# Peptides against a protein of PDB entry 6JX3, part 15

Target 1, 85 residues: chain A of PDB entry 6JX3
Amino acid sequence: AEFRLRPEISVAQTDYGMVLLDGRSGEYWQLNDTAALIVQRLLDGHSPADVAQFLTSEYEVERTDAERDIAALVTSLKENGMALP

## One batch from the design tools (peptide; made by RFdiffusion4, then SolubleMPNN)

Design b1_p11_5_s4 (from b1_p11_5, 4 letters changed)
Fold by OpenDDE base, seed 5:
Structure b1_p11_5_s4 (fold): chain B 85 residues (1-85), chain A 11 residues (1-11)
Amino acid sequence: as target 1 above (85 residues)
Amino acid sequence: KTLDAPQYKPK
C-alpha cells in the first residue's frame, strides 16, 4: 500500500530538520536526518524497497538493516498518528 | 517530541 500521511499532518522544514505537525492538536514530531530521508522518499512515491536500495547505495548500511529500519519507522509513524494505516 | 531512525555513515 502507498505510504500516506494523515490529512491533518503537515510537513515543515526547520533549521533542525523535518517536522511533522498535527494541525488539529498542535502536536509535532522532529525527525532526524535518516527518518526525514526515508519519509521524503516514501512521500515522493518510492516503495520501501526503493528506499532500502537507496539507503544501501548511499550509506554504509546492510540491506536487511535498511529494510528493518524503514519498517520500524513506518510502524512508528502509523502508531503515533502521523501516517495512514 | 522526536522520531529518529538510525544514523548512517555516508559512503
Scores: peptide ipSAE 0.731, ipTM 0.951, DockQ to the pose 0.929
Fold by OpenDDE base, seed 4:
Structure b1_p11_5_s4 (fold): chain B 85 residues (1-85), chain A 11 residues (1-11)
Amino acid sequence: as target 1 above (85 residues)
Amino acid sequence: KTLDAPQYKPK
């Protein structure tokens, strides 16, 4: 149940935000601020529910929308080979 | 490539 990156994926912090790099293919993804925030909290061990609670407390977003956005991002991370299934 | 989540307004 713990969110984890695939072992070949590394995280880089840049002045333009978080980048996920695939060390095997060289493919990389630039995350926007919201995506980076979600990923950071997930990697720190917070559950999607925790992240949703955080988002609704800090931003003008409803719980249901936050949950959907988190789920969509996690799905994308898995489908694009960045996160373990 | 980019991977985005919706941008929210901070409270």
Scores: peptide ipSAE 0.729, ipTM 0.952, DockQ to the pose 0.934
Fold by OpenDDE base, seed 2:
Structure b1_p11_5_s4 (fold): chain B 85 residues (1-85), chain A 11 residues (1-11)
Amino acid sequence: as target 1 above (85 residues)
Amino acid sequence: KTLDAPQYKPK
């Protein structure tokens, strides 16, 4: 189950971080640093497990918490119409 | 709009 953005969603890099733009609705979301990092790695083809390992290696976060945070973000991206189900 | 994930301290 690869993570993919919906076709109408574009990624923009700004001075304030990653922005996801919906070309149909005109909505956009500014991602904070952690969210952007997770999304970037998922889009690069890393699995959620890969991302969790990366987070625990780079940050003071436990594996269980990282996994939960990744899952929650992915759910939010899907529910807000940014990621494909 | 903003979409956040928890912030972590770097090691």
Scores: peptide ipSAE 0.729, ipTM 0.951, DockQ to the pose 0.928
Fold by OpenDDE base, seed 1:
Structure b1_p11_5_s4 (fold): chain B 85 residues (1-85), chain A 11 residues (1-11)
Amino acid sequence: as target 1 above (85 residues)
Amino acid sequence: KTLDAPQYKPK
C-alpha cells in the first residue's frame, strides 16, 4: 500500500529538521533525523522494504531492527492522524 | 511535539 499523508498535513523543512503540521488543528510534530529520513523515502515512493535496505546499507543497523523501527514509525504516523491508513 | 525514530551510526 502506498504511504500517503492525510490531506490536511503539510511538510515543512526547518533548521531543526522535518516538521509535519496539521493545518486544521494546528498540531505539529518535529521529526528527528532518522524519522525524517524514513518519512521522506516513503513519500518519495520507496516501500518499507526499500527503506529497510537503505538503512542497513547506510547505517550500523540490522535488517530486523530497521524493519521494526520503520513499522513503529508508520504506526505512530497513522495513530497520530498524520498518515492515511 | 516530537516524533522520533532510533538514531543510528552511519557506516
Scores: peptide ipSAE 0.730, ipTM 0.952, DockQ to the pose 0.932

Design b1_p11_6_s1 (from b1_p11_6, 5 letters changed)
Fold by OpenDDE base, seed 4:
Structure b1_p11_6_s1 (fold): chain B 85 residues (1-85), chain A 11 residues (1-11)
Amino acid sequence: as target 1 above (85 residues)
Amino acid sequence: LSYERPRLTRL
């Protein structure tokens, strides 16, 4: 399934990293570099498996840990109203 | 590169 942000979410690139703003609630969230990288690749159409492979190639992280972290991030983005189910 | 787990911070 395609990863997509909710329509009310806007993305900003700041000196402190990626920020997601909910235009309806006014809440906004800062993503650290790893989270931003994951989101960017998912939005570009890469699968979670693709992203996991990328993370293991760029960082000192095991595949299973990368997959876990991606899944947890996606869940958090959905539960906090940033990504579509 | 050193890996940091992905984090969301509510602002």
Scores: peptide ipSAE 0.782, ipTM 0.945, DockQ to the pose 0.959
Fold by OpenDDE base, seed 1:
Structure b1_p11_6_s1 (fold): chain B 85 residues (1-85), chain A 11 residues (1-11)
Amino acid sequence: as target 1 above (85 residues)
Amino acid sequence: LSYERPRLTRL
């Protein structure tokens, strides 16, 4: 299944980076640059594997570390009510 | 480029 944000979540670009806002609760989360990059690519339809490949090509990160970090981020986004299961 | 682990910060 494709990565998607929950319908109540909106994306804002701020001086602090990407922010995800829950329009119902008012809760919002700031993403650092790496998290924002991952989310953007996933929303564009890239798979986690695609994103991992991208990260290893752009940054000094090992594939296994990239994969772990992507998986952990996706889990957090889902568990904290930002992304659909 | 230097890598930073992805982070979420609740505001």
Scores: peptide ipSAE 0.783, ipTM 0.945, DockQ to the pose 0.951; fails the geometry check
Fold by OpenDDE base, seed 5:
Structure b1_p11_6_s1 (fold): chain B 85 residues (1-85), chain A 11 residues (1-11)
Amino acid sequence: as target 1 above (85 residues)
Amino acid sequence: LSYERPRLTRL
């Protein structure tokens, strides 16, 4: 299934990185550079596997570690109300 | 490039 943000979530690009704002609760979250990169690529339609391949090509990270980190981030985004299940 | 694990910070 495609990665999608919840409709109430707005994205802002700031000097401190990507910020996701929940328009209903007013809660917002800051993403570090790696998290922002992952989210951007997922929103562009890349699969987690695509993103993992990209990370291993750009950064000094093993494929297994990249896959685990992507999965954990996606889970966190869903559990904290930013991404659709 | 050095790799930093993805992180979310609630503000």
Scores: peptide ipSAE 0.784, ipTM 0.945, DockQ to the pose 0.955
Fold by OpenDDE base, seed 2:
Structure b1_p11_6_s1 (fold): chain B 85 residues (1-85), chain A 11 residues (1-11)
Amino acid sequence: as target 1 above (85 residues)
Amino acid sequence: LSYERPRLTRL
């Protein structure tokens, strides 16, 4: 399924990294560089498998670790009300 | 590049 943010979520690029703002609750979250990269690629239509391949090519990370971290991030984004289920 | 696990920080 396509990765999408909830409609009330706004994305901002700041000097401190990507920030996601919930327009309804007023809460906002800062993403570190790796999380921002993952989110950006998912929003661009890349699959988690595509993202994992990209991470292993750019960073010193094993494929299994990349896959785990992507899955965990997606889960967190959904559970914290930022991404659609 | 050195890998850092993805993190979300509530502000």
Scores: peptide ipSAE 0.782, ipTM 0.945, DockQ to the pose 0.953

Design b1_p11_6_s2 (from b1_p11_6, 4 letters changed)
Fold by OpenDDE base, seed 3:
Structure b1_p11_6_s2 (fold): chain B 85 residues (1-85), chain A 11 residues (1-11)
Amino acid sequence: as target 1 above (85 residues)
Amino acid sequence: KSYERPRITRL
């Protein structure tokens, strides 16, 4: 299934990076550059496999590490109420 | 370039 944010989540591009805001609770989360890149590509319709390939081409990271980190990020975004299950 | 693991931080 495609990666999607929950409808109450807004994306803000700030001078300090990508921030995800929950319009209901008022909670917000800052993403570091790598997390923001992953989220942006997933929202653009790229698969986790696409993102892993992209990360290994742009960064000094092994494929297995990229795959693990993407999976962990997606899980965190879902568990913390930012992404749809 | 150098890789940083993805992080989310509650503010």
Scores: peptide ipSAE 0.802, ipTM 0.954, DockQ to the pose 0.953
Fold by OpenDDE base, seed 4:
Structure b1_p11_6_s2 (fold): chain B 85 residues (1-85), chain A 11 residues (1-11)
Amino acid sequence: as target 1 above (85 residues)
Amino acid sequence: KSYERPRITRL
């Protein structure tokens, strides 16, 4: 299943990192560097498994932890209205 | 590199 942002969501790169803005509600969220990296790779078409592999290659993180964190982030993005279900 | 868990923060 393709990871996609909702159409009302805009992405901005700021001095503070990636920000997602809901153009309808006005709510916006800052992503830390890891979250931004995950989102960028998912939007580029990488699978969660691909992203997990990438994280383990770049960071001191175990595969299981990476996969857990990716799944939790995706869930959060969906539940907070940023990503399509 | 040190790993930080992904985080989103409502602004």
Scores: peptide ipSAE 0.801, ipTM 0.954, DockQ to the pose 0.959
Fold by OpenDDE base, seed 1:
Structure b1_p11_6_s2 (fold): chain B 85 residues (1-85), chain A 11 residues (1-11)
Amino acid sequence: as target 1 above (85 residues)
Amino acid sequence: KSYERPRITRL
């Protein structure tokens, strides 16, 4: 399934990085630069595998670590109500 | 570039 944010989630750019705001609950989450990059690429239609390849090409990270981190982030975004399941 | 693990922080 395509990675998508829940309809009530708004994306904002702040001095602290990307922030995801739940317009219903009022809670919001700040993403660090790596998380923001992953989310941006996923929203652009890249697969987790695409993102992992990108991360290993741009950063000093092993493929297995990148894959783990992407999966964990996606899970967290879904479980915390930001991304659609 | 140095790698920082992705992190989300509830504010």
Scores: peptide ipSAE 0.801, ipTM 0.954, DockQ to the pose 0.952
Fold by OpenDDE base, seed 2:
Structure b1_p11_6_s2 (fold): chain B 85 residues (1-85), chain A 11 residues (1-11)
Amino acid sequence: as target 1 above (85 residues)
Amino acid sequence: KSYERPRITRL
């Protein structure tokens, strides 16, 4: 299914990386570089498999580790109210 | 590039 942020979430690009703002709770979340890259590609319509392939081409990471980390990030974004289920 | 696992941090 399509990866989407919840409507109350705003995205900002800062000198310190991607920041997500929850307009309802007022909470800010900072993403590190790899998390931001994953989110950007998912929002652009790439599948988790596409993202995993991209990570293995750009970073010194094994495919299985990339897949695990993508899945964990997506779960975290959903559980913390940033991404739609 | 060296790989860092994805992280989200509440500010």
Scores: peptide ipSAE 0.800, ipTM 0.954, DockQ to the pose 0.949

Design b1_p11_6_s3 (from b1_p11_6, 3 letters changed)
Fold by OpenDDE base, seed 5:
Structure b1_p11_6_s3 (fold): chain B 85 residues (1-85), chain A 11 residues (1-11)
Amino acid sequence: as target 1 above (85 residues)
Amino acid sequence: KPYERPRITRL
């Protein structure tokens, strides 16, 4: 399924990395570099499998670990109200 | 490159 942010979420690029702001609640979250990269690629239409392949090509990470980290991030973004279910 | 696990932080 397509990865999408909730309509009320705005994206800002800051000196500290990507920040996601909930325009309704005023809550916002900072993403570290790896999380931001994953989100950017997912929003660009890449599948989690695509992103895992990319991570293993660019970083010192095994495929299984990359896949688990992507899945955990997506779950966290959904649970914290940033991504659509 | 060295890998850092993805992290989100509530601000």
Scores: peptide ipSAE 0.810, ipTM 0.959, DockQ to the pose 0.953
Fold by OpenDDE base, seed 4:
Structure b1_p11_6_s3 (fold): chain B 85 residues (1-85), chain A 11 residues (1-11)
Amino acid sequence: as target 1 above (85 residues)
Amino acid sequence: KPYERPRITRL
């Protein structure tokens, strides 16, 4: 249930937003603002439901869309080796 | 207020 980055992943804040770097492979990914926001809140211990509520309060997005997008992002982060399963 | 879907981009 806990969202965690893999140990080899480093987080950097850049002029272009949040970047996740895999220190072993050298691969890195840029997160747009909403992705970065989601990751930050998940890392802070908020549940996906909490994050969805936050998104609906901050942005023009429906709850179901927010939850879908959070789930899709988490899946992508896991599949691309950034987050632990 | 405007919503952008979360995106990750390989660099």
Scores: peptide ipSAE 0.807, ipTM 0.958, DockQ to the pose 0.952
Fold by OpenDDE base, seed 2:
Structure b1_p11_6_s3 (fold): chain B 85 residues (1-85), chain A 11 residues (1-11)
Amino acid sequence: as target 1 above (85 residues)
Amino acid sequence: KPYERPRITRL
């Protein structure tokens, strides 16, 4: 399934990293560099498997750990109302 | 690069 943000979510790039703003609640979330990278690639149409491969090539992380962390991030973004189910 | 697990922080 395609990864998409909810329509009320705005993306901002700041000196402190990627920020997601919920226009309805007024809440906003900061993503660290790894989370921002994952979100950016998913929004660009890369699959979680593609992202995991990219992470293992860029970072000192094992494939299984990368896959787990991507899945956990996606779940968190959905549960916190930022990403569509 | 050293790996940092992805984090989201409510502001």
Scores: peptide ipSAE 0.807, ipTM 0.958, DockQ to the pose 0.950
Fold by OpenDDE base, seed 1:
Structure b1_p11_6_s3 (fold): chain B 85 residues (1-85), chain A 11 residues (1-11)
Amino acid sequence: as target 1 above (85 residues)
Amino acid sequence: KPYERPRITRL
């Protein structure tokens, strides 16, 4: 399924990078550069496989590691109420 | 580029 943020989540750009804000709870999470890049690409409609390919082309990372890291990030975003299941 | 694992941090 397509990666989507929950309706109450807003994206903000700060001096510390991408931040996801929950407009109802007031919680917010900072994403490091890699996490922000992954989220941006997923929101643009790229699949996790697309993102893994992109990461291996741009960064010193193996495909397996990229896939693991993307999956873990997506899980975290869902479990912490930022992304739709 | 050097790779940094993705991280989210609750603020």
Scores: peptide ipSAE 0.809, ipTM 0.958, DockQ to the pose 0.952

Design b1_p11_6_s4 (from b1_p11_6, 4 letters changed)
Fold by OpenDDE base, seed 1:
Structure b1_p11_6_s4 (fold): chain B 85 residues (1-85), chain A 11 residues (1-11)
Amino acid sequence: as target 1 above (85 residues)
Amino acid sequence: KSYQRPQITRL
């Protein structure tokens, strides 16, 4: 399924990196560089598998670890109300 | 590049 942010979520670029803001609750979350990269690529239409391949090409990370981390991030974004299920 | 695990932090 397509990765999408919830409609109430706004993306901001700050000195602390990417921040996702819930326009209803006022809650916001900061994403570190790799989390931001993953989110950006997913929003651009890349699959988690695509992103894992990208991470292993750009970073010193094994495919299995990349896949695990992407899955965990996506789950967290959904469970914390930032991404649509 | 060195890899940092993705992290989200509630602010």
Scores: peptide ipSAE 0.799, ipTM 0.953, DockQ to the pose 0.949
Fold by OpenDDE base, seed 5:
Structure b1_p11_6_s4 (fold): chain B 85 residues (1-85), chain A 11 residues (1-11)
Amino acid sequence: as target 1 above (85 residues)
Amino acid sequence: KSYQRPQITRL
């Protein structure tokens, strides 16, 4: 399925990185650079596999680790109410 | 580039 943010989530680019705001709860979440990059590419329509390939090309990370980290991030975003199931 | 694991932080 496509990765999508929940409709109540707003995205802001700050000096401290990407921030996601939940307009209903008022909660803010900061993403580090890697997390922001993953989210941006997923929102652009790239698959997790595409993103993993990109990470291994840009960073010193193994494919398996990249895939694990993408999956964990997506899970966290869903569980914390930022991404749609 | 050096790799940092993705992190989200509640503010």
Scores: peptide ipSAE 0.799, ipTM 0.953, DockQ to the pose 0.956
Fold by OpenDDE base, seed 2:
Structure b1_p11_6_s4 (fold): chain B 85 residues (1-85), chain A 11 residues (1-11)
Amino acid sequence: as target 1 above (85 residues)
Amino acid sequence: KSYQRPQITRL
């Protein structure tokens, strides 16, 4: 399934990295560099498998760890109301 | 590059 943000979520780039703003609640979330990279690639249409491959090529991380971390991030984004189920 | 696990922080 395609990764998408909820319609009320806005994306901003700040000096501190990517920020997601919930226009309904007023809450906003800062993503660290790897989280931002993952979100950007998913929004661009890359699959989690594609992203995992990219992470292992760019960072000192094993494939299994990358896959786990991507899955956990996606779950968190959905549970915190930022990404569509 | 050194790997940091992805994190989100509510502000």
Scores: peptide ipSAE 0.797, ipTM 0.953, DockQ to the pose 0.952
Fold by OpenDDE base, seed 4:
Structure b1_p11_6_s4 (fold): chain B 85 residues (1-85), chain A 11 residues (1-11)
Amino acid sequence: as target 1 above (85 residues)
Amino acid sequence: KSYQRPQITRL
């Protein structure tokens, strides 16, 4: 399924990293560099498997760990109202 | 390069 942000979510790039703002609640979240990278690639249409492959090529991380971390991040983004289910 | 697990932080 396509990864998408909820329509009320705005993305900002700051000196401290990517920030996601909920325009309705006013809640906002900062993403660290790897989280931002994952989100950017998913939004660009890459699958979680694609992103995992990318992470293992760019970072000292095992495929299984990358896949776990991507899945956990996606779950968090959905549960915290940033990404569509 | 070194890997940091993805994190989100409520501000």
Scores: peptide ipSAE 0.797, ipTM 0.953, DockQ to the pose 0.959

Design b1_p11_7_s1 (from b1_p11_7, 7 letters changed)
Fold by OpenDDE base, seed 4:
Formats: sequence, structure tokens, C-alpha cells
Structure b1_p11_7_s1 (fold): chain B 85 residues (1-85), chain A 11 residues (1-11)
Amino acid sequence: as target 1 above (85 residues)
Amino acid sequence: GSLDAPQYRRR
């Protein structure tokens, strides 16, 4: 299944990084650079496997670690009501 | 809130 944000969630790009905004609650979540990069690529239609490959190519991270980091972030996004299950 | 992923060094 493709990664998607919930309808009430919007993305704001700021000079300080990516922010996800919940239009219903007003809650917002600031993403650090790595998280923003992952989310951007997922929203662009890349699979987690694609993202892992990208991360290992661009950064000093092993594939297994990248995959775990991506999965953990996706889980957090879902659990915090930003991404669809 | 904040949601972070680990920071990596660029190759």
C-alpha cells in the first residue's frame, strides 16, 4: 500500500524544516531533516525499499538500519494520526 | 511535537 497522509494533515515547508499540520486539532509536528527526507520521498511515490536504497547511497547508513528507521518513522506517523493506516 | 529520524553522515 502507498504511503498517504490523512486528509486533515497538511505539509508546511519552512526555513526550519518540514512541519505536518493537523487542520482539525491544530496540532503540528516538526520533522528533522532525515524524517522530512523520508516523508518527502514516500509522498513522491517511492517505496520504503526505494527510500532505504536512497539513504544507503547518500549517507553512511547500512541497509538494515535504514529500513528499520523508515519503518519506525512510518509507524510513528500512523500512530500520531498523520498517515493513513 | 516533533518526529525525528536518525541523523546520518553524508557519504
Scores: peptide ipSAE 0.725, ipTM 0.952, DockQ to the pose 0.949
Fold by OpenDDE base, seed 5:
Structure b1_p11_7_s1 (fold): chain B 85 residues (1-85), chain A 11 residues (1-11)
Amino acid sequence: as target 1 above (85 residues)
Amino acid sequence: GSLDAPQYRRR
């Protein structure tokens, strides 16, 4: 299924990187560079497999590790109420 | 809050 943010979550770019804002609670979630890159590509419609391929091509990371890192981040985003299940 | 993924070195 397509990766999607919950409707109350908005994206902002700041001096410190990508921020996800919960418009209902006012809570901010700061993402580091890697997390932001993954989220950006997923939101652009790339599959996790696409993102893993991109990461391994641009960075010194193994495919298995990239896949695990993507899955872990997606899980965190869902569990913390930012992404739809 | 914060949500991070591992930092990688660029190729």
Scores: peptide ipSAE 0.726, ipTM 0.952, DockQ to the pose 0.944
Fold by OpenDDE base, seed 2:
Structure b1_p11_7_s1 (fold): chain B 85 residues (1-85), chain A 11 residues (1-11)
Amino acid sequence: as target 1 above (85 residues)
Amino acid sequence: GSLDAPQYRRR
């Protein structure tokens, strides 16, 4: 299934990186560079497999590790109420 | 809050 943010979540670009804003609670989450890159590519329609391939091509990371890191981030986004299940 | 993923070295 496609990666989607919950409808109340907005994306903001700041001088310090990507921030996710919850319009209902007012809570915000700042993403580090790797997390922002993953989220951006997922929102652009790339699959987790696509993202893993991209990461392994651009960075010194093994495929298995990239896949685990992507899965862990997606899980966190869902559990923290930012992404749809 | 903050939400992080591991940092990597660029190739």
Scores: peptide ipSAE 0.726, ipTM 0.952, DockQ to the pose 0.935
Fold by OpenDDE base, seed 3:
Structure b1_p11_7_s1 (fold): chain B 85 residues (1-85), chain A 11 residues (1-11)
Amino acid sequence: as target 1 above (85 residues)
Amino acid sequence: GSLDAPQYRRR
């Protein structure tokens, strides 16, 4: 299934990093570098498997750990109202 | 708020 943000969520690229903004509540979420990278690739249409492969290629992380980190982030994005289920 | 993922060392 395609990863998608909720319609009220917008993406801002700032000098402080990637921020997700809720246009209804005014809540914002600052993403660290790893989270931003994962979200950006998912929004670009890469699968979690694609992202895991990318992470293991570019960074010193094992495949299993990358997969768990991606899954955990996606779950958090959904549970915190940023991504569609 | 903030949402973090683990920081990795770049190869």
Scores: peptide ipSAE 0.726, ipTM 0.952, DockQ to the pose 0.936

Design b1_p11_7_s2 (from b1_p11_7, 6 letters changed)
Fold by OpenDDE base, seed 4:
Structure b1_p11_7_s2 (fold): chain B 85 residues (1-85), chain A 11 residues (1-11)
Amino acid sequence: as target 1 above (85 residues)
Amino acid sequence: GRLDAPQYRPR
């Protein structure tokens, strides 16, 4: 299953990083650089496995740690109403 | 709110 944002969620690029905005509630979420990178790649159609491989190639992180970090972020995005389950 | 992932050192 592919990663998708909920229909009411929009992405804004700001000088301070990526922001996800809920058009219904007005709530917004700021993402740090790592989270934004992960979300961008997922939205571009890369799988979590692809993203993990990318992270381990570009950064000093082990595969298992990258996988856990990606999974944790995806879970948070779903639980906070940003991403579809 | 904030949704963060760990910051890594670039290779």
Scores: peptide ipSAE 0.736, ipTM 0.954, DockQ to the pose 0.963
Fold by OpenDDE base, seed 5:
Structure b1_p11_7_s2 (fold): chain B 85 residues (1-85), chain A 11 residues (1-11)
Amino acid sequence: as target 1 above (85 residues)
Amino acid sequence: GRLDAPQYRPR
């Protein structure tokens, strides 16, 4: 399934990194560089497998760890009301 | 809030 943000969530780029803003509640979430990179690539249409391949090629991370990190982030985004199920 | 992923070393 395609990774998508909930319709009330908007993306802002700040000096401190990517921010996801809930336009209804006003709540916002600051993402670090790794999280932002993952989210950006997912939103661009890359699959989690694509992102894992990218991470392992650009960073000193094993494929299994990258896959786990991506899955954990996606789960958090869904559970915190930022991404659609 | 904050939502972080592990920080990696660039190759």
Scores: peptide ipSAE 0.737, ipTM 0.954, DockQ to the pose 0.960
Fold by OpenDDE base, seed 3:
Order: structure tokens, then C-alpha cells, then sequence
Structure b1_p11_7_s2 (fold): chain B 85 residues (1-85), chain A 11 residues (1-11)
């Protein structure tokens, strides 16, 4: 299934990195570089498998670890109200 | 809040 943000969530690129902002509550989430990279690629239409392949090619991370890290982040984004189920 | 993923070393 396609990764999508909830409609009330906007993406902002700041001097401090990527921020996801809830336009209803005013809550915002700061993402570190790895999280931002994963989210950006998912929003661009890459599958989690694509992202895992990208991470293993660019960084010193094993495929299974990359896959788990992506899955964990996606779960967090959904549970914290940023991504659609 | 903050949402962090593990930091990796670039190849």
C-alpha cells in the first residue's frame, strides 16, 4: 500500500531539518536525517523495499536491519497520527 | 516531538 501522510499533516523543510506539522493541533515532529530520508523516499513513491535497497547501497547497514528500521519508523508515524493507516 | 531513525555511516 502507498505511504501517505494524513491530510492535516504538512511537511516543512527547516534549517533544523524536516518537520511534520499537524495543522489542527499545532503539534510538530522533528525528524533526524535518517528518518527524513526514509519519509522523503516513501512520499516520492518508493516502496519500503526500494528504500531498504537505497539505504544498504548508501550506508553501512544490513538489509534486514534497514527493513526493520523502516518498518519501525512507518509504525511510529502511523501511531503518532502523521501517516494514514 | 522527535521521530528519529538510527543513524548510519555512509559508505
Amino acid sequence: as target 1 above (85 residues)
Amino acid sequence: GRLDAPQYRPR
Scores: peptide ipSAE 0.736, ipTM 0.954, DockQ to the pose 0.948
Fold by OpenDDE base, seed 1:
Structure b1_p11_7_s2 (fold): chain B 85 residues (1-85), chain A 11 residues (1-11)
Amino acid sequence: as target 1 above (85 residues)
Amino acid sequence: GRLDAPQYRPR
């Protein structure tokens, strides 16, 4: 399934990194560099598997760990109302 | 809030 943000969510780049802002509630979420990288690639149309491959190629991380980290982040984004299910 | 993922060392 395609990863997509909810329509009320906007992406902003700040001095502290990527921020996801809910235009209705005003709530915002700051992402660290790794999370931002994952989200950016997913939004660009890469699958979680693609992202995992990218992470293992660019960073000292095992495939299983990368997959876990991606899945955990996606779950959090969905559960916190930022990404569509 | 914050949504973080683990930091990795670049290759």
Scores: peptide ipSAE 0.737, ipTM 0.954, DockQ to the pose 0.958

